# Designs tried in a protein design run: peptides against a protein of PDB entry 5KEZ. Part 28

Target 1, 320 residues: chain A of PDB entry 5KEZ
Amino acid sequence: NVAIYNPFRPWWERYQPVSYKLCTRSGNEDEFRNMVTRCNNVGVRIYVDAVINHMCGNAVSAGTSSTCGSYFNPGSRDFPAVPYSGWDFNDGKCKTGSGDIENYNDATQVRDCRLTGLLDLALEKDYVRSKIAEYMNHLIDIGVAGFRLDASKHMWPGDIKAILDKLHNLNSNWFPAGSKPFIYQEVIDLGGEPIKSSDYFGNGRVTEFKYGAKLGTVIRKWNGEKMSYLKNWGEGWGFVPSDRALVFVDNHDNQRGHGAGGASILTFWDARLYKMAVGFMLAHPYGFTRVMSSYRWPRQFQNGNDVNDWVGPPNNNGVI

## One batch from the design tools (peptide; made by RFdiffusion4, then SolubleMPNN)

Design b1_p10_5_s4 (from b1_p10_5, 5 letters changed)
Fold by OpenDDE base, seed 2:
Formats: structure tokens, sequence, C-alpha cells
Structure b1_p10_5_s4 (fold): chain B 320 residues (1-320), chain A 10 residues (1-10)
């Protein structure tokens, strides 16, 4: 991914890829392979956060300022480490004046235009699908158990399906022969927009963002809500079917002051209420559960916004 | 300046 120095190595640089090399601030490919092996040998399975909707931001300077030193040029859409070129992006397909998503009520913009300037990959092309599948298959062959598909809302479900159909069975050194990768898709659907979670059920599980939003409201006792109302928690509250849901109290985005769920989202900053919410989630039989492991950072609020929401994990002068 | 990854959007 790109190496950003202003601000200094933010968490979000990881979501701006310039190659599919397993070479980041977390380590190199050999270190990753070693970690996967050690984890699998003690029954801990690895699921990769796969960024496959886009490459880096269009405004990032060209050069070799990346975690593995790979050259890239956003201006010319040149990513030779893949390789991608201008033919592999949706620049000509997006019809907005800016090239960015401007209206989230227009499903074609949401999927064909750039997410906040991130160069949008042409996932309709078999070449692009194959390059992504090669990346994911390399991970499968190393021994990962599955994937979180980042920004799935911004990809056509059929394009995702086409990629998934190219995937190998899991590594038989640790998984039963014929096992398929576990897939869950990040789709933000709180209602009110044309793209629905149900559009993605055919590809795997979907993140249920209503879960954390509604649970936060109940635990906070907002709007007169009571814990007793959670008796039919899950499908009874209008959530997606349990076998399609991946549930969580918070994630890295909405932990940082705003986003899907708004102010109702509970985080470790409100420790007592957060423990109640996480405890309830783990006890109640709805969905596949995900527990957050995070860190404190020096929050600095200006005009209601944390100007330090970019701060990444604890590090020593950029070394994690 | 380089664009940041957006927060969860709804």
Amino acid sequence: as target 1 above (320 residues)
Amino acid sequence: AAPRRPLDHY
C-alpha cells in the first residue's frame, strides 16, 4: 500500500493498495506465512481483509513511496506491480463530474465511481477478476480460512461472484478436502439507500450494521428502549437472516466518532456499557460474532470532529 | 494531500 507521512502513517493507508504483494508494515510474505502456519497449528484461523474494489487515491503522488517499494502512478493509472493500466479502471464508466460518488441514492454511482477519490477497479473485466483471484488464491494456498471483502457495497454482486468462482479450495494441510473459503462482505445497509444487504446473500455473509446501531440505543436506554425488548433480538428486529449475518458492536470506522450507526455505537471508550453490549452479543444466538481488538489514541475534538481519527496502532517511529 | 479512507457511510 501507499506510505503516507502527512499525517504520519495513518491507519487508512492500508486501504490504499498499489500491489497485491504481501509486504506491509505488519511484515513480509515469509513472516505472514509463518504466522498463518503457527496460528493454524493451534486451531486459530486467519481471515484476510481483502481490498479489491479499488487501488490508492487519485491524488497520491507517483513514485515508490509504498510499503514494498513498488512503483505506482495514480495519475496515469499505472500499477506495474499487478499490473494494472488505464484500461482496468472505471474512469470512463463513471458519469459524475468529479469522478467520485456524489449521490449514494444512485446505485450506479456507488458502484462505478470512485469512493472518496480511490481509483475504482473495472471488476467487470475478466483480467481484473483474475488478478484479484490470483491474489486471493495465493492467500488460500498459504492457509488462510477466508476473507472480509472490503467495500462490497461498491462492487456489483455479480462481479464478486465471478471472482469467488475462481477461488481454490482451502489448504488441505489444515482443512478438510473440498473446504471453501469463508466469505463475509462489508455492506452498510441501515435502510434508505437503493443498495441492500440482500443483494449480496448469494456470495456469503454480510455485515449487519443495524446490530451495533440498535444495540447501542438499547444499552444507552435511548428513546425509552429497554433490555427486555431484546427478547426477540435478531430477525425479530428486522435484521438479516441469522445465517447471513456477521454481527459486531463496533468496527474501526464507527469507533472513530461517526459513521454507520452514528452516536449510538458503543466503543471501549465507554467501557462499562461496551462490556454489557459485547457480553450480550456473545450470549445471544444470532449471527456470526466478531469482537473488536483496538487501542487508545490521543483524541482531539475540534468542531465535533476528532482531528486525530487517523492515528493507527501503537508503533515505534513507524515500526509496528 | 492524499485522500483518506472514508468512515462507514449510510
Scores: peptide ipSAE 0.081, ipTM 0.826, DockQ to the pose 0.688
Fold by OpenDDE base, seed 1:
Structure b1_p10_5_s4 (fold): chain B 320 residues (1-320), chain A 10 residues (1-10)
Amino acid sequence: as target 1 above (320 residues)
Amino acid sequence: AAPRRPLDHY
C-alpha cells in the first residue's frame, strides 16, 4: 500500500493498495505464511480483509513511496506491479463533476464513482476480476479460510460473484476437500439508501451495522430503551436473517465516533458497557459474531471530533 | 492532501 507521511503512517493507508503483494507494515509474505500455518495447526483460521474495490487515492503523489517499494502513478492510473492501467478504472463511467461519489441516493454513483478519491477499479472487466482472483487465490493457497470484502457496497454484486466464481477450493492440508472460502461483505445499510444488504446475500454473509448501533442505544439506556426489549433481538428488530449476518459491537471505523451508529457505538473506551454489549452478543444466538481487538491512542477532541483518529496501530518495524 | 479511507458512512 501507499506510505502516507502526513499524518504519519495512519491506519487508513492500509486501505490504499498499489499492488497485491503481501509486503506491508504487518510483515512480509514469508512471515504471513508462517503465521497462517501456525494458526491453522492449532485450529485458528485466518480471514483476510481484502481491499478489491479500489487502488490508492487519486491525489497521492506518484513514485515508490509504498510499503514494498512498488512504483505507482495515480494520475495516469499506472500500477505496474499488478499491472493496472487507465483502462482498468471507472473514470469514464462516473458522471459526477468531482469524479467522487456525491450522492449516496444514486446507486450508480455509489458503485461507479470514487469513494473519497480512491481510484475505482472497473470490476466489470474480466481482466480486473482475474487479477483480483489471482490475489485471493494466492491467499487461499497459502491457507486462509476466507475473506472480508472491503467496501462491498461500492461493488456491483454480480461483479463480486464473478470474482468469487474464480476462486479455488480451500487448501486441503487443513480443510476438507472441496471446501469453499468463507465470505462476508462490508455493506453499510442503516436504511434510507437504495443499496441494500440483501443485494449481496447471494455472495455470502453481510455486515449488520444496525446491530452495534441499536445495541449501543439500549445498553446506554438512551430514549428510555430497556434491555428487556432485546427479547426478540435479531430478525425481530428488523435485522437481516441470522444466516446472512455478521455482527459486531464496533469496528475500526465507527470506533472512531463517525457514521453507522455515531455516538451510540460502544467501544473499549467505555469498558463496563462495552463488556456488557460484547457479552450479550456472544451469548445471544443471532448471526456470526466478531470480537474487536483494538488499541489506545492519544485522543484529542476539537469541536467534538478526535483530531487523532488517524493514529495507526503500534508497530516496531520502523522502515516499512 | 491525499484522501483518507472513509469512515462508516451514515
Scores: peptide ipSAE 0.080, ipTM 0.820, DockQ to the pose 0.659
Fold by OpenDDE base, seed 4:
Structure b1_p10_5_s4 (fold): chain B 320 residues (1-320), chain A 10 residues (1-10)
Amino acid sequence: as target 1 above (320 residues)
Amino acid sequence: AAPRRPLDHY
């Protein structure tokens, strides 16, 4: 991915890929292989956060400022380490004036235009699908158990399906023969927009952002909410079917005070309430649970926004 | 400036 130094190595640089090389702030491919092996050997499975909707931002300077030194040029859509070129992006498909998503009530914009300037891959192309599948299959071969598909809301479900259909079975050194990768898709669906979580059920599980938002309201005792209302928690609250749900109290995005769920989202900053919420989540059978492990950073609020929300995890001069 | 990843935009 791109290496950003202003601010200094923010967490979000990881979501701006310039190659599919396993060479990042977390280590190189050999180190990753070693980690996956050691984890698998003790029954801990690895699920990769796969960024396949886009490459880096259109405004990032061309050059070799990347975690593995690969050259890239956003201006010309040149990512030779893949390789991608201008034919592999949706520039001509997106019809907005800016080239960015301007209206989230337009599903076509949401899927064909750039997410806040991030160069949008033409996932309709078999070439692009195959390059992504190659990346994911390499990870499967290493021994990962599955994937979180980042920004799935911004990809056509059929394009995702086409990629998934190219995936190999899991590595038989650790998984039963014929095992399929575990797939969960990041889709923000709190209602009110045309893109629905149900659009993606055919590909695997989906994130249920209503879970953290609603649970936060209940635990905070907002709007007269009571714990007794949780009697029909899950589908009874309008959430997706349990076997399609990936549930969580918070994630890295809404932990920073913005986006889905808003102020209702509980985080480690409110330790007591957070423990209550996480405890309830783990005790309740609804959905597949995800527990957040995060870190403190020097928050500085200006006009309700944390100007230090870019701060990444504890690191040694940028290396995690 | 390099674009940031949005914070759970919906």
Scores: peptide ipSAE 0.086, ipTM 0.828, DockQ to the pose 0.664; fails the geometry check
Fold by OpenDDE base, seed 5:
Structure b1_p10_5_s4 (fold): chain B 320 residues (1-320), chain A 10 residues (1-10)
Amino acid sequence: as target 1 above (320 residues)
Amino acid sequence: AAPRRPLDHY
């Protein structure tokens, strides 16, 4: 991914890829292989956060300022480490003046325009699908168990399916022969927008963002809500079917004070309430559960906004 | 001035 120095190595640089090389601040490919092997050997499975909707931001300077030193040029859409070129992006399909998503009520913008400047891959192209599948298959062959598909809301479900159809079976050294990768898709659907979580059920599980939002409201006792109202928690609250749901109390985005769920989202900053919410989630059978492991950062609120919401994990002068 | 990854959009 790109290396951002202003602000200094923010967490979100991780989501601006310039190649599919397994070479980041977390380590190199050999170290990754080692981790996957050690984890698999004790029954801990690895699921990769796969950033396949986009490459880096359009405004990032060209050069080799990346975690593995790969050259890239956002201006010319040149990512030779893949390789991608200008033919592999949706610039010509997006009809907005900025090239960015401007209206989330327009599904075509949401899928074909840039997510806050992130260069949008042309996932309709078999070439692009194949490059992504090659990346994911390399991970599967290493021994990962599946994937979180980042920004799935911004990809056409059929394009995702086309990629998934190219995937290998899981590594038989650790998984039964013929096993398929576990897929969960990040889709933010709190209602009110045209793109629905159900659009993606055919590809795998989806994130249920209503879960954390509603649970936060209940635990906080907002609007007179009571724990006893959770008797029909899950489908009874309008959530997706349990076998399609991946559930969580918070994620890295909404943990930062805004985003899906807003102020209702419980985080480790509200320790007691958070433990109640996580405990409830783990005790209740609805959905496939995900627990956050995060970190404290120096929050600094200005006009209600944390100006340090960019701060990444603890590091030593950029080294994790 | 570089674009950041957006927070979860609702």
Scores: peptide ipSAE 0.087, ipTM 0.819, DockQ to the pose 0.656

Design b1_p10_6_s1 (from b1_p10_6, 6 letters changed)
Fold by OpenDDE base, seed 5:
Structure b1_p10_6_s1 (fold): chain B 320 residues (1-320), chain A 10 residues (1-10)
Amino acid sequence: as target 1 above (320 residues)
Amino acid sequence: AASDYRDWYF
C-alpha cells in the first residue's frame, strides 16, 4: 500500500493498495505464511481483509513511496506491480463532475465512481477479476480460511461472484478437501438507500450494521428503549437472516464516528456499556459474531470531530 | 489535502 506521511502513517493507508504483494508494515510474505501456518496448527483460522474494490487515492503522488517499494502512478492509473493500467479503472463510467461518489441514492454512482478519491477498479473486466482472484488464491494456497471483502457495497454483486467463482478450495493441509473460503462482505445498509444487503446474499455473509447501531441505542437507553425489547432481537428487528449476518458492536470506522451508526455505536471508550453490548452479542445466537480488538489514541475533538481519528495502531516511529 | 479512507453513511 501507499506510505502516507502527512498525517504520519495513518491507519487508512492500508486501504490504499498499489500491488497485491504481501509486504506491508505488518511483515513480509514469509512472515505471513509462518503466522498462518502457526495459527492453523492450533485451530486459529485467518481471514484476510481483502481490498479489491480500488487502488490508492487519485491524488497520491507517483513514485515508490509504498510499503513494498513498488512503483505506482495514480495520475496515469499505472500500477505495474499488478499490472493495472488506465484500461482497468472505471473513470469513463463515472459521470459525476468530481469523479467521486456524490449521491448514495444513485446505485450506479456508488459502484462506478471513486470512494473518497480511491481509484475504482473495473471489476467487470475478466482481466481485473483474474488479477484479484490470483491474489486471493495465493492467500488461499498459503492457508487462509476466507475473506472480508472491503467496500463490497461499491462493487456489483455479479462482479464479486465472478471473482469468487475463480477461487480455489481451501488448503487441504488444514481444511477438509473441497472446503470453500468463508466470505463476508462489508455492506452498509441502514435503509433509505437503493443498495441493499440482500443484493449480496448470494456471495456470502454480509455485515449487519443495524446490529451495532440498534444495540447501542438500547444499551444507552436512548428513546426509552429497554433490554426487554431485545426479546425478538435479530430478524424481528428487521435485520438480515441470521445465516447471512456478520454482526459486531463496532468496527474501525464507526469507532471513529465514521460510517454507520453515529453516536449510538458503543466502543471501548465507554467500557461498561461496551462490555454489556459485547456480552449480549456473544450470548445471543443471531448472526456470526466478530469481536473488535482496538487501541487508544489521543482524541482531540474540534467542532464535534476528532481531528486525530487518523491515528493508527501503536508503533515505533512507523514500525509496527 | 490527501483524502483518507472513510465510509460516511450518516
Scores: peptide ipSAE 0.044, ipTM 0.782, DockQ to the pose 0.543
Fold by OpenDDE base, seed 2:
Structure b1_p10_6_s1 (fold): chain B 320 residues (1-320), chain A 10 residues (1-10)
Amino acid sequence: as target 1 above (320 residues)
Amino acid sequence: AASDYRDWYF
């Protein structure tokens, strides 16, 4: 991914890829292989956050300022480490003046235009699908168990399926022969927009963002909500079917005070309430559960916004 | 306002 130095190595640089090489601030490919092997040997499975909707931001300077040293040029859409060129992006397909998503009520913009300037890959092309599948299959062959698909809302479900159909079975050294990778898709659907979580059920599980948002209001006792109302928690509250749901109290995005759920989201900053919410989630039989492991950072609020929401995991002068 | 969380780019 790109190496950003202003601010200094933010968490979100990880979501701006310039190659599919397994060399980042977390380590190189050999170290990753070693970690996967050690985890699998004790029954801990690895699920990779796969960033396949886009490459880096269009405004990032060209050069070799990347975690693996690979050259890239956002201006010319040149990513030779893949390789991608201008033919592999949706620049001509997006019809907005800016090239970015401008209207989230237009599903075509949401899928074909750039997410906040991130160069949008042409996932309709078999070449692009194959490059992504090659990346994911490399991970499968190393021994990962599955994937979180980042920004799935911004990809056509059929394109995702086409990629998934190219995937190998899991590594038989650790998984039964014929095992398929576990897939869950990040889709923010709180209602009111044309793109629905149900559009993605055919590809695997989806994130249920209503879960953390609604649970937060109940635990906080907002709007007269009571714990007793959670008796029919799950489908009874309008959530997706349990067998399609990936549920969580918080994630790295909404810990930082923006996005779906807003101020209702509970985090480790509210320790007592957070433990109540997580405990309830683990005890109640709905969805596939995900527990957050995070870190503290020096928050500085200006006009209601944390100006340090970019701060990534603890590091030693950029080395994690 | 966008429903997504990714406003960090700017």
Scores: peptide ipSAE 0.060, ipTM 0.809, DockQ to the pose 0.148
Fold by OpenDDE base, seed 4:
Structure b1_p10_6_s1 (fold): chain B 320 residues (1-320), chain A 10 residues (1-10)
Amino acid sequence: as target 1 above (320 residues)
Amino acid sequence: AASDYRDWYF
């Protein structure tokens, strides 16, 4: 991915890929392979956060400022380490003036335009699908158990399906023969927009963002909410079917104070309430649970926004 | 309202 130095190595640089090489702030491919092996050998499975909707930001300077040193040129859409070129992006398909998503009530913009300037891959192209599948298959062959698909809301479900159909079975050294990768898709659906979580059920599980948002209000006792109202927690609250839901109290995005649920989202900053919420989540049978492991950073609020929300996990001069 | 958590660019 792109190496960002201003601010200094933010967490979100990981979500600006310039190649599918497995050399990042966390280590090189050999180290990753070693980690996967050691984890699998003790029954711990690895699920990779796969960034396949886009490459890096369109305004990032061309050069070799990347975690693997690969050259890239956002201006010309040139990513030779893949390789991608201008033919592999949705620049001509997106019809907005800015090239970015401007209206989230327009599903075509959400899927075909750039997410906050991130160069949007043309996932309709078999070439692009195949390059992504090759990346994911390499990980599968190493021994990962599945994937979180980043920014799935911004990809057409059919394009995702086409990629998934190209995937290998899981590595038989650790998984039963014929096992399929576990897929969960990041889709932010709190209602009111045309793109629905149900659009993605055919590909795998979907993040249920209503879960953390609603649980936060209950635990905080907002709006007269009571714990007793959780009697029909899950589908009874309008959430997706349990077998399609990945649930969580918070994630790295909403932990930083914006988006779905707003102030209702509980985080480790609210330690007591957070423990209550996480405890309830783990005790309740609804959905597939995900527990957040995060870190403290020097929050600095200006006009309600943390200007230091870019700060990544504890590191040694950028190396995690 | 837009339902996206990403408000960063660079």
Scores: peptide ipSAE 0.069, ipTM 0.812, DockQ to the pose 0.156; fails the geometry check
Fold by OpenDDE base, seed 3:
Structure b1_p10_6_s1 (fold): chain B 320 residues (1-320), chain A 10 residues (1-10)
Amino acid sequence: as target 1 above (320 residues)
Amino acid sequence: AASDYRDWYF
């Protein structure tokens, strides 16, 4: 991914890829392979956060300022480490004036235009699908158990399916022969927009962002909410079917207080309430559970926004 | 506003 130095090595630089090389702030490919092996050997499975909707931001300067040192040029859509070129992006398909998503009520725009300037890959192309599949298959062959698909809302479900159909079975050294990778898709659906979580049920599980948002209001006792109202928690609260739901109290995005769920989201900053929410989630049978492990950072609020929400995990000069 | 958190890019 791109190496950002202003601010200094933010967490979100990880979501601006310039190659599919396994070389990041966390380590190199050999170290990753070693970790996967050691984890699998003790029954701990690895699921990769796969950023496959886009490459880096269109405004990032060309050069070799990346975690693997690979050259890239956002302006010319040149990512030779893949390789991608201008033919592999949706610049011509997106019809907005800016090239960015301007209206989230237009599903085509949400999927074909750039997410906040991030160069949008042409996932309709078999070449692009194959490059992504090769990346994911390399990880599968190393021994990962599955994937979180980042920004799935911004990809056509059929394109995702086409990629998934190219995937290998899991590594038989650790998984039963014929096992398929576990897939869950990040889709922010709080209602009111044309893209629905149900559009993605055919590809795997979907993040249920209503879960953390609603649970937060209940635990916080907002709007007269009571714990007793959780009697029909799950589908009874309008959530997706349990067998399609990936549930969580918070994630790295909404932990930072703006966006889906807003201020209702419980985090480690409210330790007591957070433990209550996480405990409830783990005890309740609805959905597949995900527990967040995060870190403290020096929050600094200006005009209601934390200007330090970019701060990544504890590191040594950018190296975790 | 956008129903996504990726506004950090700017």
Scores: peptide ipSAE 0.061, ipTM 0.813, DockQ to the pose 0.153

Design b1_p10_6_s2 (from b1_p10_6, 7 letters changed)
Fold by OpenDDE base, seed 5:
Structure b1_p10_6_s2 (fold): chain B 320 residues (1-320), chain A 10 residues (1-10)
Amino acid sequence: as target 1 above (320 residues)
Amino acid sequence: AASDYRDTYF
């Protein structure tokens, strides 16, 4: 991914890929292989956060300022380490003035325009699908168990399916022969927008963002909500079917107060309430559960916004 | 209205 120095190595640089090389601040490919092997050998499975909707920001300077030193040029859409070129992006499809998503009530913008300036890949192209599948298959062959598909809301479900159809069976050294990768898709659906979580059920599980938002409201006792109202928690609250749901109290985005769910989202900053919410989630059978592991950062609120919400994990002068 | 998605800067 790109190396951003202003601000200094923010967490979100990780979501600006310039190649599919397993070469980041987390380590190199050999180290990753080693980790996957060690984890699999003790029954811990690895699921990769796969960033396949986009490459880096359109305004990032060209050069080799990346975690693996790969050259890239956002201006010309040149990513030779893949390789991608200008033909592999949706610039011509997006009809907004900025090139970015401007209206989330327009599904075509959401899927064909840039998410906050991130260069949007043309996933309709078999070439692009194949490059992504090659990346994911490499990970599968290493021994990962599945994937979180980042920004799935911004990809056409059919394009995702086309990629998934190219995937290998899981590595038989650790998984039964013929096993398929576990897929969960990040889709923010709190209602009120045309793109629905149900659009993606055919590809795998989806994130249920209503879970954390509603649970936060209940635990906080907002609007007269009571714990006893949770007796029909899950489908009874309008959530997706349990066998399609990936549930969580918070994620890295909404933990910072401006993501889906807003101020209702419980985080480790509210320790007691957070423990209640996580405990409830783990005790309740609805959905496939995900527990957040995060870190403290020096929050500074200005006009209700944390100006340091970019701060990434603890590091030593950029070294994790 | 605030975005439900991550903010990136460059």
Scores: peptide ipSAE 0.122, ipTM 0.847, DockQ to the pose 0.150
Fold by OpenDDE base, seed 1:
Structure b1_p10_6_s2 (fold): chain B 320 residues (1-320), chain A 10 residues (1-10)
Amino acid sequence: as target 1 above (320 residues)
Amino acid sequence: AASDYRDTYF
């Protein structure tokens, strides 16, 4: 991914790829392979957060400022380490003045325009699908069990399906022959927009962002809500079917006040209430559960916003 | 309300 130095190596640089090479601030490919092997050998499975909707920001300076040292040029859409070129992006499809998504009530913009400036890949092209599939199949070969598909809301479900159809079975050294990768898709659907979580059910599970938002409100006792109202928690609250839901109390985005959920989201900063929420989630039989593991950072609020919400995880591997 | 995602800077 791109190496961002202002601010200094933020967490979100990890979501700006310039290649599909496995060398980042988390480690190199050999270290990753070693981890996957050791985890699989004790029954711990690995699911990769796969960033396949886009490459890096369009305004990032060209050069070799990347974790693997690969050259890239956002201005010319040149990513030779893949390789991608100008024909592999949706610049010609997006009809907004900025080239970015401007209206989330326009599904075409949401899927064909840039997410906050991130160069949007043309996933309708078989070439692009194949490059992504090669990346994911490499990970499958290493021994991962599945994937979180980042920014799935911004990809056409059919394009995702086309990529998934190219995937190999899981590595038979650790998984039964014929096993398929576990897929869950990040889709923010709180209602009121044209893109729905149900559009993606055919590809795998979907994130249910209503879960953390509503649970936070209840546990905080906002609007007179009571925990006794959780008797029919799940489908009874209008959530997606249990067998399609991946549920969580918080994620890395809304933990920082970004994304879906707003101020209702409970985090480790509110330790007691957070433990209550996580405990309830693990005890209640709805959806596939995900527990967050995060870190503290020096929060500094200005005008209600944490100006240090960019701070990345603890790291001691230098400037790679 | 429009969806929000991560803040990125260039």
Scores: peptide ipSAE 0.154, ipTM 0.853, DockQ to the pose 0.118
Fold by OpenDDE base, seed 2:
Structure b1_p10_6_s2 (fold): chain B 320 residues (1-320), chain A 10 residues (1-10)
Amino acid sequence: as target 1 above (320 residues)
Amino acid sequence: AASDYRDTYF
């Protein structure tokens, strides 16, 4: 991914890929292989956060300022380490003036235009699908158990399906022969927009963002909500079917005071309420649960916004 | 809405 130095190595640089090389601030490919092996040997499975909707931001300077040293040029859509070129992006397909998503009520914009300036890959192309599949298959062959598909809301479900159909069975050194990768898709569906989480059920599980939002409201006792109302928690609250749901109290986005769920989202900053919410989630039989492991950072609020929401995990001069 | 996703700086 790109290496950003202003601000100094923010967490979100990891979501701006310039190659599919397994070389990041977390380590190189050999170190990753060793980690996967050690984890698998004790029954801990690895799921990769796969960023396959886009490459880096359109305004990032060209050069070799990346975690693996790979050259890239956002201006010319040149990513030779893949390789991608101008033919592999949706620039000509997006019809907005800015090239970015401008209206989230337009499903075509949401999927064909750039998410916050991130160069949008043309996932309709078999070439692009194959490059992504090669990346994911390399991870599968190393021994990962599955994937979180980042920004799935911004990809056509059929394009995702086409990629998934190219995937190998899991590594038989640790998984039963014929095992398929576990897939869960990040889709933000709180209602009111044309793209629905149900559009993605055919590909695997989906994130249920209503879970953390509604649970936060109840635990905070907002709007007269009571714990007793959680008796029919799950489908009874209008959530997706349990066998399609990946549930969580918070994620890295809404933990930072923005994103899906709003102010109701509980985080470790409110320790008592957060433990109540996480405890309830783990005890109640709905969905596949995900528990957040995060870190404190020096929050600095200006006009209601944390100007330090970019701060990444604890590190030693950029080395994690 | 755009606020549903991460803020990316360039």
Scores: peptide ipSAE 0.149, ipTM 0.858, DockQ to the pose 0.160
Fold by OpenDDE base, seed 4:
Structure b1_p10_6_s2 (fold): chain B 320 residues (1-320), chain A 10 residues (1-10)
Amino acid sequence: as target 1 above (320 residues)
Amino acid sequence: AASDYRDTYF
């Protein structure tokens, strides 16, 4: 991915890929292989956050400022380490004036235009699908158990399916023969937009962002909400089917006040309420649970926004 | 318009 130095190595640089090389702030491919092996050997499975909707931001300077030194040129859509070129992006397909998503009520914009300036890959192309599948299959071969598909809301479900259909079975050294990768898709669906979580059920599980938002409201006792109302928690609250749901109290985005959930989202900053929410989540059978492990950073709010929300995890001069 | 993700700066 791109290496950003202003601000200094923010967490979000990880979500701006320039190659599919396993060479990042966390280590190189050999180190990753070693970790996966050691984890698998003790029954801990690895699920990779796969960024396959886009490459880096269109405004990032061309050059070799990347975690593995690969050259890239956003202006010309040149990512030779893949390789991708201008033919592999949706520039001509997006019809907005800016090239970015301007209206989330337009599903075609959401899927064909750039997410906050991130160069949008043409996932309709078999070439692009194959390059992504190659990347994911490499990870499967290493021994990962599955994937979180980043920004799935911004990809056509059929394109995702086409990629998933190219995936190999899991590594038989640790998984039963014929095992398929575990897939969960990040889709922000709080209602009110045309893209629905149900559009993606055929590909795997989906993030249920209503979970954290609603649970936060209940635990905070907002709007007269009571714990007794949780009697029919899950589908009874309008959430997706349990077998399609990945649930969580917070994630890295809404922990920082971004994305879905708003002020209702509970985080470690409110330790007591957060522990209550996480405890309830783990005790309740609805959905596949995900527990957040985060870190403190020097928050500084200006006009309701934390100007330091870019701060990444504890690191050694940018290396985690 | 509002985005599901906060804008990043390059």
Scores: peptide ipSAE 0.170, ipTM 0.858, DockQ to the pose 0.175

